# Peptides against a protein of PDB entry 3T6J: the designs that were tried, part 304

Target 1, 375 residues: chain A of PDB entry 3T6J
Amino acid sequence: PIVESYIGFIESYRDPFGSRGEFEGFVAVVNKAMSAKFERLVASAEQLLKELPWPPTFEKDKFLTPDFTSLDVLTFAGSGIPAGINIPNYDDLRQTEGFKNVSLGNVLAVAYATQREKLTFLEEDDKDLYILWKGPSFDVQVGLHELLGHGSGKLFVQDEKGAFNFDQETVINPETGEQIQSWYRSGETWDSKFSTIASSYEECRAESVGLYLCLHPQVLEIFGFEGADAEDVIYVNWLNMVRAGLLALEFYTPEAFNWRQAHMQARFVILRVLLEAGEGLVTITPTTGSDGRPDARVRLDRSKIRSVGKPALERFLRRLQVLKSTGDVAGGRALYEGYATVTDAPPECFLTLRDTVLLRKESRKLIVQPNTRLE
Target 2, 372 residues: chain A of PDB entry 3T6J as posed
Amino acid sequence: PIVESYIGFIESYRDPFGSRGEFEGFVAVVNKAMSAKFERLVASAEQLLKELPWPPTFEKDKFLTPDFTSLDVLTFAGSGIPAGINIPNYDDLRQTEGFKNVSLGNVLAVAYREKLTFLEEDDKDLYILWKGPSFDVQVGLHALLGHGSGKLFVQDEKGAFNFDQETVINPETGEQIQSWYRSGETWDSKFSTIASSYEECRAESVGLYLCLHPQVLEIFGFEGADAEDVIYVNWLNMVRAGLLALEFYTPEAFNWRQAHMQARFVILRVLLEAGEGLVTITPTTGSDGRPDARVRLDRSKIRSVGKPALERFLRRLQVLKSTGDVAGGRALYEGYATVTDAPPECFLTLRDTVLLRKESRKLIVQPNTRLE

## One batch from the design tools (peptide; made by RFdiffusion4, then SolubleMPNN)

Design b2_p27_6_s2 (from b2_p27_6, 11 letters changed)
Fold by OpenDDE base, seed 4:
Structure b2_p27_6_s2 (fold): chain B 375 residues (1-375), chain A 27 residues (1-27)
Amino acid sequence: as target 1 above (375 residues)
Amino acid sequence: PRFVIEPGGPAVPASTSFTLPPFVAGR
């Protein structure tokens, strides 16, 4: 078998300032069959990058073909086991030297284990579809999230010699219509500049890329989905995201006005974006459970994903990227924290919903390391 | 960066452990 491993101070999610890496390591075996899908995704990456909702000037100057491999994890040492990884975590290196992607396939497989009777916050009619397609949709989302999410976009940089990696005279900020007015100076990084919001913001961008690009037929074809199956995968992927946004409230601490999990904060932000889009795209309805206690239902109108959801996400995602590229911390913080704010304001009453989410909290899975065998 | 699955999962006992699928090498 092909064995892959990494070890070191890699992920900074546990650093409030997003700068210091946590010691992490894994040993894994390549899943050749699953890797084939990601290889096809890589083969289409250059074209798919052009589908992202920002000008080419905000994308990498040159496409660098990355590696993307599906891995079966044998052992993972760290505070949390990811479903996918994109490394290195330095945007400047990503755009100049390239990057690698991995999907932790067997981690995903564990995550797919869902008991219908315990599945919260979904309509009964959606539960079977959700159970059926959660796995496949996750594969799509992870692939897009890592490869085209984390693997996309350009940072505007002025180097130590004063040279810019963009044409100051011709590059236009699509949000302002003006020339680029801010950039990263020598020594400034995404994490150092955006600090407390950097990790969650980037995850939000990557998740948004996943949702946005999963609508593309080519993406679904790469993963082997066509026709009704493709539409179901799309639906479940989006449904999972909006549900995750609700579940995210578990990780908000009202007393401290802070989030305890970057990805969940990101998913809540996306939920807020899609709720803001209105037009019946997403509806969260407080209900009463069979036990007589508070419950809730998330509804996603499948027919409005492309007509309402996509445009909303497009605008939001473009703003995320533009603010990231230009190093506009003030604008980025204002945008992101605005959507990340949790209040009890109608109609959503998120703080009240949080109580419901906590009441319906699911037990965290314990993942046990696998064995290997020869056949 | 990394994609992290939902911290929450299906409601199972907190002590429930899930064994990852083993790797199988063909002969």
Scores: peptide ipSAE 0.028, ipTM 0.456, DockQ to the pose 0.053; fails the geometry check
Fold by OpenDDE base, seed 5:
Structure b2_p27_6_s2 (fold): chain B 375 residues (1-375), chain A 27 residues (1-27)
Amino acid sequence: as target 1 above (375 residues)
Amino acid sequence: PRFVIEPGGPAVPASTSFTLPPFVAGR
């Protein structure tokens, strides 16, 4: 068997400043069959990067072909088991040396398991579709998230010698119409500059890339979906994201005005963006459960994903990238924290919804190592 | 960076304890 592993101080999510890595490790076996889909995605990555909603000047100068492997995890030691990984966690290295992606396939398989009667916050008509396509949609989202999310975008840098990695005279900020006015100085990194919001911001960008690019027919084709199936996968992927945004409220602490999980904060931000788009794209409706206690339903209008959702996400995603590229911490913080703010203001009343989410929350999951066989 | 599965996420299973599916690897 082909064995993959990593061990060391890898992820910095538990560091409030996003700098110090948590010690983690895993041992896994390569799933060749599942890896094939991701390899096809890699083969199309250079072209798909061009579909992202920012000028080429804000994208990597040169595409570096990464590895992407699906892994069946034997054991994982850490505070949380990821579904996908993009490494190294240094933007400068990813841009100059390349990167590797992995999908933890059997972890995803566990995440796919859902009993219909336990599925919260969805309309009854959506539950069967959700159950059917959750797994496939996760594969798509994780692949895009890791490869084209974390693997995309350029940081504007002035090196220690004063040289810029972009043409100051010709590169235009698409948001302002002006020349680039800010960049990363020597020694500055994404994490050091954006600090407390860096992790969540980047996850939000990556998730947004996933939603945005999953609309592209080529992406769905790579994963083996066409016609009505492709549309259902898209729908479920977007539906899952807006639902996740609601679920995210569990990880907000009102008393401290902070988020405890970077990915969940990111998903809430995306929900806010899509709610702001309006036009009936996303609706969250408080309801009463069968137990007589508060419940809620999330509805996503399938017919408005491309017409309303995509443009809204496009604008937002472009802003995220531009602010990231230019090292505009003030602008980035203002944008991101604006969408990450949780209040009880109408019409959403998110703090009230949070109470509902907490009431309906799932207990902590424990993933146990699998049985292994050699045949 | 990584994609993390969190409690209360997309899946709401009946059980909170899971054993990862067994897999067979070639030699």
Scores: peptide ipSAE 0.039, ipTM 0.491, DockQ to the pose 0.054
Fold by OpenDDE base, seed 2:
Structure b2_p27_6_s2 (fold): chain B 375 residues (1-375), chain A 27 residues (1-27)
Amino acid sequence: as target 1 above (375 residues)
Amino acid sequence: PRFVIEPGGPAVPASTSFTLPPFVAGR
C-alpha cells in the first residue's frame, strides 16, 4: 500500500489572527480507485478555472497541475477532521510552485451517513433527495472547493525590487473600472494582511467556487452525473450549503460578536448572500416541531438557482477575489463582516433562529480509528 | 486549507460516536 502522511503546524483556523498554525497530522493509505475520479477533475482544472467570474488577470498566470489523491485515513490528530485538504497554505507558493489536494475518502463516507429522522431544517419532500445525493454532491463540492477554490486566484504583488507581477497599466479592477490601486508588498501575505478574517474569508471563497462551478455540466460529467441526476446533485449541493448556513449559527457567540469556526462563518455568509438575492430563492421559515418546540425549515427554489442564485454568487465571488487579489483589507473586511453580522433584525431574525438551531443541535461527533487489513 | 467536518456542518453523522469504515489495502 501507498502510505501518505503530513504533520506540522499547518492550519491556522484556531489562531484569531490567522497566522499561527495548529499542530496537525494524519496517516493514511492511498485509495487508487477513488483518486482516479479526482484526476479527471485535475485534467479539466485549467479549463474550469477560466469559468470563474474574474478576469484572467486575476487568475494565476500559469496553471500548475496539482496532485489530487483520495486517502483512507488511519489516524488523524487535530482539533477538526477534514474531508479535504489543499496545501500548502501559502498563496505565493501555490502560484509559483503548485499545490496538492487530498480527499479523505473514508471520512467522507462516514459523513454521508444520515438518518432521515435526525435530519433537521429541511422540508419533508427534500429529505429523501438530500439523503440520496448528499454523498455525491459532497464529493463534487469537496473536489471543487480544494482544487478550484483554494487552488484559484492570483495575488498582486510588488516584490522587494519594486517589480510587479501584473501590468499596472493594463490590468483593470472589474469592480471599480480603474487601474489596480493596491497590492501585496514584499513580506505581506494573505494571512498577514487579512488577519482575523483571512481563514474564514478564504473558506467562503472556496465554498462559493464549489457552488458556482458545480452548475457547469462539465463538472458534473467529470463526476459521472448527467441529466436529472446532475440536476439533483446540483440542487442538493446548494441545499446543503444553505442549510449549513443556518446550522452555522451554533458557532456564533453573540456576547462576543465572534465566530468560533471559520468554515461555519463562511457558510453563514453564503447563506446571507443567497438570501439577499431574494426572489424566493432561499426561504427560512420558523416552525413548530412535532415536539411543540421551535423548529425551522430551509427551502431552496431549484428553479431559481441559475437565474437568481448564480448571478448573486457570481457577483459576490468576484468581489471576494478582487479584494483578495488587490490586498484591499478594508474593502474585504467591510464586505465579509457585513455578511457575517448576526442580528435579530427582521425578516430573518438570525439570533432567534440561532436559539432554534441550538435547541435542535446534535451532540458533537467523535470519529474513531478504523480497522484495517491487508490483502 | 482544509474542508472540515464539524458538528452542525453539512454532514452530520447519525451517531454521536462512529468508527471510520475498515478498508483493504493492496500491496
Scores: peptide ipSAE 0.030, ipTM 0.442, DockQ to the pose 0.058
Fold by OpenDDE base, seed 3:
Structure b2_p27_6_s2 (fold): chain B 375 residues (1-375), chain A 27 residues (1-27)
Amino acid sequence: as target 1 above (375 residues)
Amino acid sequence: PRFVIEPGGPAVPASTSFTLPPFVAGR
């Protein structure tokens, strides 16, 4: 078998400033069958990148064909085992040298099993569909998140010699209609500039790319979904995201006004964006459970995903990218923290909902190392 | 960065099993 491994200070999620990596490592084997799906996605990556809602000037100058491999992890040492990985984490290296994507297939497989009776915050009519398509939709989301999320976008840089990697006279900021007014100077990085919000912001961008591009028929076709199945996969992917945004409240600490998990914060932000879109796209309804205690239901109107959800997400995602590209920390922080703020303001009353989320909290999943056998 | 599965949710198996082919040169 083909064995892959990595080790080192890689992910910075445990650093409040998003700069210092946690020491982690894994040993895995290549799953050739699953890798084939991601190779098809890679083959379409250059074209799909053009579907992202920012000008080509805000995308990488040169398309570097990345590697994308599905791995079955044998051993993972770290604070948490991911479903997918995109490395290196340095944006400058990603755009100049390239990157590698991996999907930890057996990690995803473990997460697919769902007990219907324990599935919280969904309408009864959605539960069976959710159970059926959560796995496949998650595969789509992970692939897009890693390859086209983390693998997309350009940072505007002035190098040590004063040269720019963009034409200052011709490149226009699509949000302002003006020339580019800010960029990364020599020695400045994404993490150094955006600091406390860098990790979560980037995860939010990547998740948003996943939701946005999963609407593209070519993406669903790559993963083998057509017709009603494709629509169900899309619906469940979006439904999972808005549900995750509600579940995310578990990881908010009101007393400290901070988030303890970058991905969950990102998912809450996306929920806020989609709620702001209005028009009945997303509805969170407090209810009373069968036990007489507080409960809630998240409803997503599938008929409004393209008409209401997509435009809202498009605008938001473009803003995320533009602010990232230009190194506009003030603007980026204002945007992101605005959506990441948790209050008890009507109509959502998120602090109250948080109490409900905590009340309905399920046991955290534990992933144990797999068994390996020869046949 | 990495994609992280949401914590919590329904009970799922904690481990998986998979089959490896015999080791052959080039694999």
Scores: peptide ipSAE 0.031, ipTM 0.378, DockQ to the pose 0.050

Design b2_p27_6_s3 (from b2_p27_6, 13 letters changed)
Fold by OpenDDE base, seed 3:
Structure b2_p27_6_s3 (fold): chain B 375 residues (1-375), chain A 27 residues (1-27)
Amino acid sequence: as target 1 above (375 residues)
Amino acid sequence: PRYVLEEGGPAVVADTSFTLPPFVAGR
C-alpha cells in the first residue's frame, strides 16, 4: 500500500488569534479508487478556477497543479479528525510552491450513518433524499472546499524590497471600481492581519466556493452524477449547509459573544447570507415536536438555488475574496462579524432557535482508530 | 486548513474501518 503521513504544528483553529499551530499527525493509506474522482477534479481545476466570481488578477498568477489524494486514515493524533485537508497553511507557499489536498475517505464514510428518526430540523419529504445523498454531497463539497476553496485566491503583497506582486496601475478592485489601496506588507500574513476571524473567514470562503461551484455542470459530472441525481446532490449539498448553519448555534456562547468552532461559525454566516437573499430561498420555521417541546424546520426551495441563492452567494464570495486579497481587515471584519452576529431579533430569533438546537442535540460521531485488512 | 464534519451533541463511536486493495508491486 501507499502510505502517507504528516506531523507538526499545522492547524491554528484552537488559537483565538489564529497564529499558533496545534501539534498533530496522521498515518494513512492511499485509496486509489476514491482518488480517481479527485484526480479528475484536479484535471479541471485550472478551468474551474476561472468560474470563481473574481477577476483573474485576484487569482494566483500561475496555476500550479495541486496534488489531491483520497486517504483512509489509520491513526490521527489531534483534537479532531478532519474529512479533508489543504496544506501548507502559508499563503505565500501556496502561491509560489503549490499545495496538497487530501480527503479522508473513511472519515467521510461516517456521514452515511444517519438514522432517519434522529434526523432533526428537516421536512419529512426531504429526509430520505438527505439520507441518500448526504454522503455523496460531502464528497463534492469537500473536494471543492479543499481544492478550489482553500486552493484559490491571491494575496496582494509588497515585499521587503518594495516590489508588488500586482500591477498597481492596472488592477482594479471589482467592488469599488478603483485601484488597489491596501495590501499585505512584508511580514504580514492572513492570520496576523485578520487574527480572530481569520480561520472562520477562510472556512466560510472555502465552503462558499463549494456551494457556488457545485452548481457547475462539469463538477457533478466529475463526481459521476448526471440528470436528476446531479440536481439532487446539489439540493442536498445546499440543504446540508443551511441545516448546518442552524446546528452551528450550539457552538455559539451568548454570554461571551463568541464562537467555539470556526467551521460552524462559517456555516452560520452562509445561512445568514442565504436568508438575507430572501424570496423564499431559505425558511426556518419554529414548530412543536411530537413531544410537545420546541422544534424547528429548515426548508430550502430547490427552484430558488440558481435564481436567488447563486447570485447572493456570488456577491458575498466576491466580497470575501476581495477583502482577503487586499488585506482590508476593517472591511472584512465588518462584513464577517455582521453575518456572524447572533441576536434574538425577528424574524429569525436566533437565540431562541439556539435553545431549540440545544434541546434537540443528537449524538455526534467520534472517530476512533480503525482496523484494516487485505483482501 | 481542513474540512470538519460537526453535528453537535454527545459523541458516539463510529466505525472507520476499511479494506486495503490487493498488493500491487511498486505501489
Scores: peptide ipSAE 0.276, ipTM 0.774, DockQ to the pose 0.057
Fold by OpenDDE base, seed 1:
Structure b2_p27_6_s3 (fold): chain B 375 residues (1-375), chain A 27 residues (1-27)
Amino acid sequence: as target 1 above (375 residues)
Amino acid sequence: PRYVLEEGGPAVVADTSFTLPPFVAGR
C-alpha cells in the first residue's frame, strides 16, 4: 500500500487570530479507486478555474497541476479529523510552487451513516434523497472545495523591491470598475491581514466555490452523475449546505458574539446569502415536533437553484475573491461579519432557531479507533 | 486548509475501518 503522512504546525483554526498553527499529524493509506474521481477533476481543473466568477487577472498567472488523492486515515493526531485537506497553507507557495489535496475517504464514509429517523430539519420528502445522495454530494463538494476552492484565486502582492505581481495599469477591479487600489505588502499574508475572520472567510469562499461549480455539467460528469442523478446530487449538495447553515447555530456563542467553528460559521454565512436572495429559494420554518417541542424545517426550492441561487452566490463569491485578492480587510470584514451576525431579528429569528437547534442536537460521529483489515 | 464535517451534537463512536489495498511494486 501507498502510505502518506504529514506532521507539523499546519492548521490555524484554533488560533483566534488565525495565524498560529496547531500541531497535527496523520498516517493514511492511498485509496486508488477513490482517487480516480479526483484525478479526473484535476485533469479538468485548469478549465474549471475559468468558470469561477472573477477575471483571469484575479487567478494565478500560471496553472500548476495539483495532486489530489483519496486517503483512508489510519491515525490522526489533532483537535479534529478533516474530510479534506489542501496544503500548504502558504498562499505564495500555493500560487508559485503548487499544492496538494487529499480526501480522507473513511472520514467521509462515516458521515454517510445518518439514520432517517434522527435526521433533523428536513422536509419528509427530502429525507430519502438526502440520505441517498449525501455521500456522493460530499464527494463533489469536498473535491471542489479543496481543489478549486482553496486552490483558486490570486493575491495581489507588492514585493520588497516594490514590484507588483499584477499590472497596475490594466487590471480592473470587477466590483468597482476601477484600478486596483489595495494589495498585500511584503510580509503581509492572508492570515496576518484578515486575522480573526481569515479561516472562516476562506472556508466560506471554498464552500461557495463548491456550490457554484457543482452546477457545471462537466463536474457532475467527472463524478459519474448524469441526468436526474446529477440534478439530485446538486440539489442535495445545496440542501446540505443550507441545512448546515442552520446547524451552525450550535457553534455560535451569543454571550461572546463569536463562533467556535470556522466551517460552520462559513456555512451560516452562505445560508444568509441564499436567504437574502429571496424569491422562495430557501425557507426556514419553525415547527412543532412530535414531542410538542420546537422544531424547524429547511426547504430549498430546486427549481430556483440556478435562477436565484447561482446568481446570488456568484455575486457573493466574486466579492469574497476580490476583497481577498486586494487585501481589503475593511471591506472583507464588513461583508463577512455582516452575514455572520446572529440576531433574533425577524423573519428568521436566528437566536430563537439556535435554541431549536440546541434542543434537536443530533449525535455526531466520533472517530476514536481507526483500524484496517485484510481480505 | 481543510474541510470539516462538523454537525454538532453528542459524539458517538464511528466505524472508520477500511480494507488495505494490495501491494503493488513501484508505487
Scores: peptide ipSAE 0.286, ipTM 0.782, DockQ to the pose 0.058
Fold by OpenDDE base, seed 2:
Structure b2_p27_6_s3 (fold): chain B 375 residues (1-375), chain A 27 residues (1-27)
Amino acid sequence: as target 1 above (375 residues)
Amino acid sequence: PRYVLEEGGPAVVADTSFTLPPFVAGR
């Protein structure tokens, strides 16, 4: 078997300021069969990057072919086991040297098993589709999230010598129509500038890239989905995200106005974006469960994903990227914290919904060190 | 960065065990 490992101070999710890395490590075995899909995604990455909703000037100057490997993890040391990883976490290195992506296949496989009777917040008609396609949709989402989410975008930098990595005279901010007015100075990083929102913001960007690009026919083809299956995978991917946004409320602490999980905060933000789009795209309806206690239903109108959802997500995703590229912390914080705010304001009444979410907690998977065998 | 599947709720042990195919030399 081909064994891969990594170890070090890698992820900063547990640092409130997003700067200090947690010591993390894993040992894993390469899954060659599953890696093939991600290799195809890599082969299309340069083209797919052009489909992202920002000008080429906000994308990396040169495409650097990354690695993408599916791994079955034997042991993982850290506070949380991921399903996918993009490294390094240094934007400068990702721009100039490249990056590596991994999918932890046996972790993803755990997510494939869902008990229908325990599946919350979905319409009955959606449950079967959700169960059928959740796994495959995760493969798509994780692949896009890592490779084209975390692996996309450019930071505008002025180096210590005063040189810019962009043409100040010609590069236009697509949101303002003006020249670039802010950038990263020497020694400034994404994490150092955006601090408390950096991790969640980046996860939100990556998740949004996944949702946005999964609508591209080529992406679904790469993963082996065509026709009705492809449309179902898209639907389930989007449905999963909006559902996750509701579930995310568990990780909000109202008393502290704080989010305890960066990814879940990101998913809530996406939910808010899609709710704001209106037009019946997403509906969260409080209901009464069979037990007589509060419940809720999330509805996603499949027919409005492309017409309503995509444009809304496009605008939002572009704003995320532009603010990131320009190092506009004030604008970025205003945007992100605005969508991340949880109140009990109508019509959504998110704090009330949070109570429902807490009441209807589903079992989560606790990952333990696996065994492996030879056939 | 990483993708995390955490969705909250009570924790249940999940089996992440897997089987390796027969050894084949080369990459």
Scores: peptide ipSAE 0.287, ipTM 0.774, DockQ to the pose 0.057
Fold by OpenDDE base, seed 4:
Structure b2_p27_6_s3 (fold): chain B 375 residues (1-375), chain A 27 residues (1-27)
Amino acid sequence: as target 1 above (375 residues)
Amino acid sequence: PRYVLEEGGPAVVADTSFTLPPFVAGR
């Protein structure tokens, strides 16, 4: 078997300032069969990057073919086991030297297991579809999230010698219509500049890339879905995200105005973006459960994903990228914290919904160290 | 960075065990 491993101070999610890496390591076995889809995704990555909603000037100057491998993890030492990984966590290295993506296949497989009777916040008519396509939709989302989410975009940098990695005279900020007015100076990084919002912001960008690009027919084809199946995978992927945005409220601490989980904060932000789009795209309806206690239902109008959802997400995703590229912390913070704000204001009444979410908490999976065997 | 599925609530044990194909020469 092909064995892969990594070890070191890698992820900074547990640092409130996004700077200090947590010691982490894994040992895993390559799943060749499951890597095939990701290899096809890599083969299309250069073209798919062009589909992202920012000018080429905000994308990497030169495409560097990344590696993407599906791994079955045997040992994972860390505070939490991911479903996918993009490394290194240094934007400069990703831009100039490349990066590696992995999906933790056996972790994803666990995530696929959902009991219908325990599935919260979905309409009954969506539950069977959700159960059927949750796994495949995660494969798509994770692949896009890592490869084309974390693996996309350019940081504008002025080096220690004063040289820019972009043409100051010709590059235009698509949001302002003006020349680039901010960038990363020597020694500045994404995490150092964006600090408290860096991790969640980047996850939000990556998740948004996943949702946005999963609408592209080529993406679903790469994953082996066509026709009605492809549309169902898209629907379930988007549905899962908006549901996750509701579930995210568990990880908000109202008393401290603080989020306790970067990815869930990101998913809430995406939910807010899609709710803001209006037009009946997303509806969260408070209900009463069979037990007589508060419940809720999330509805996503599949017919409006492309017409309403995509444009809203496109605009938002472009703004995320532009603010990231230019190192505009003030603008980025204003945008992101605006969508991450949780109040009880109508019509959503998120604080009230949070109570419902807490009441309806589902058990999470406890990943135990696996065994492996020969056939 | 990484993709994390967080659902909250109490932890329930989930088996991530898997089977390897027979060993062959090379990769």
Scores: peptide ipSAE 0.277, ipTM 0.773, DockQ to the pose 0.054

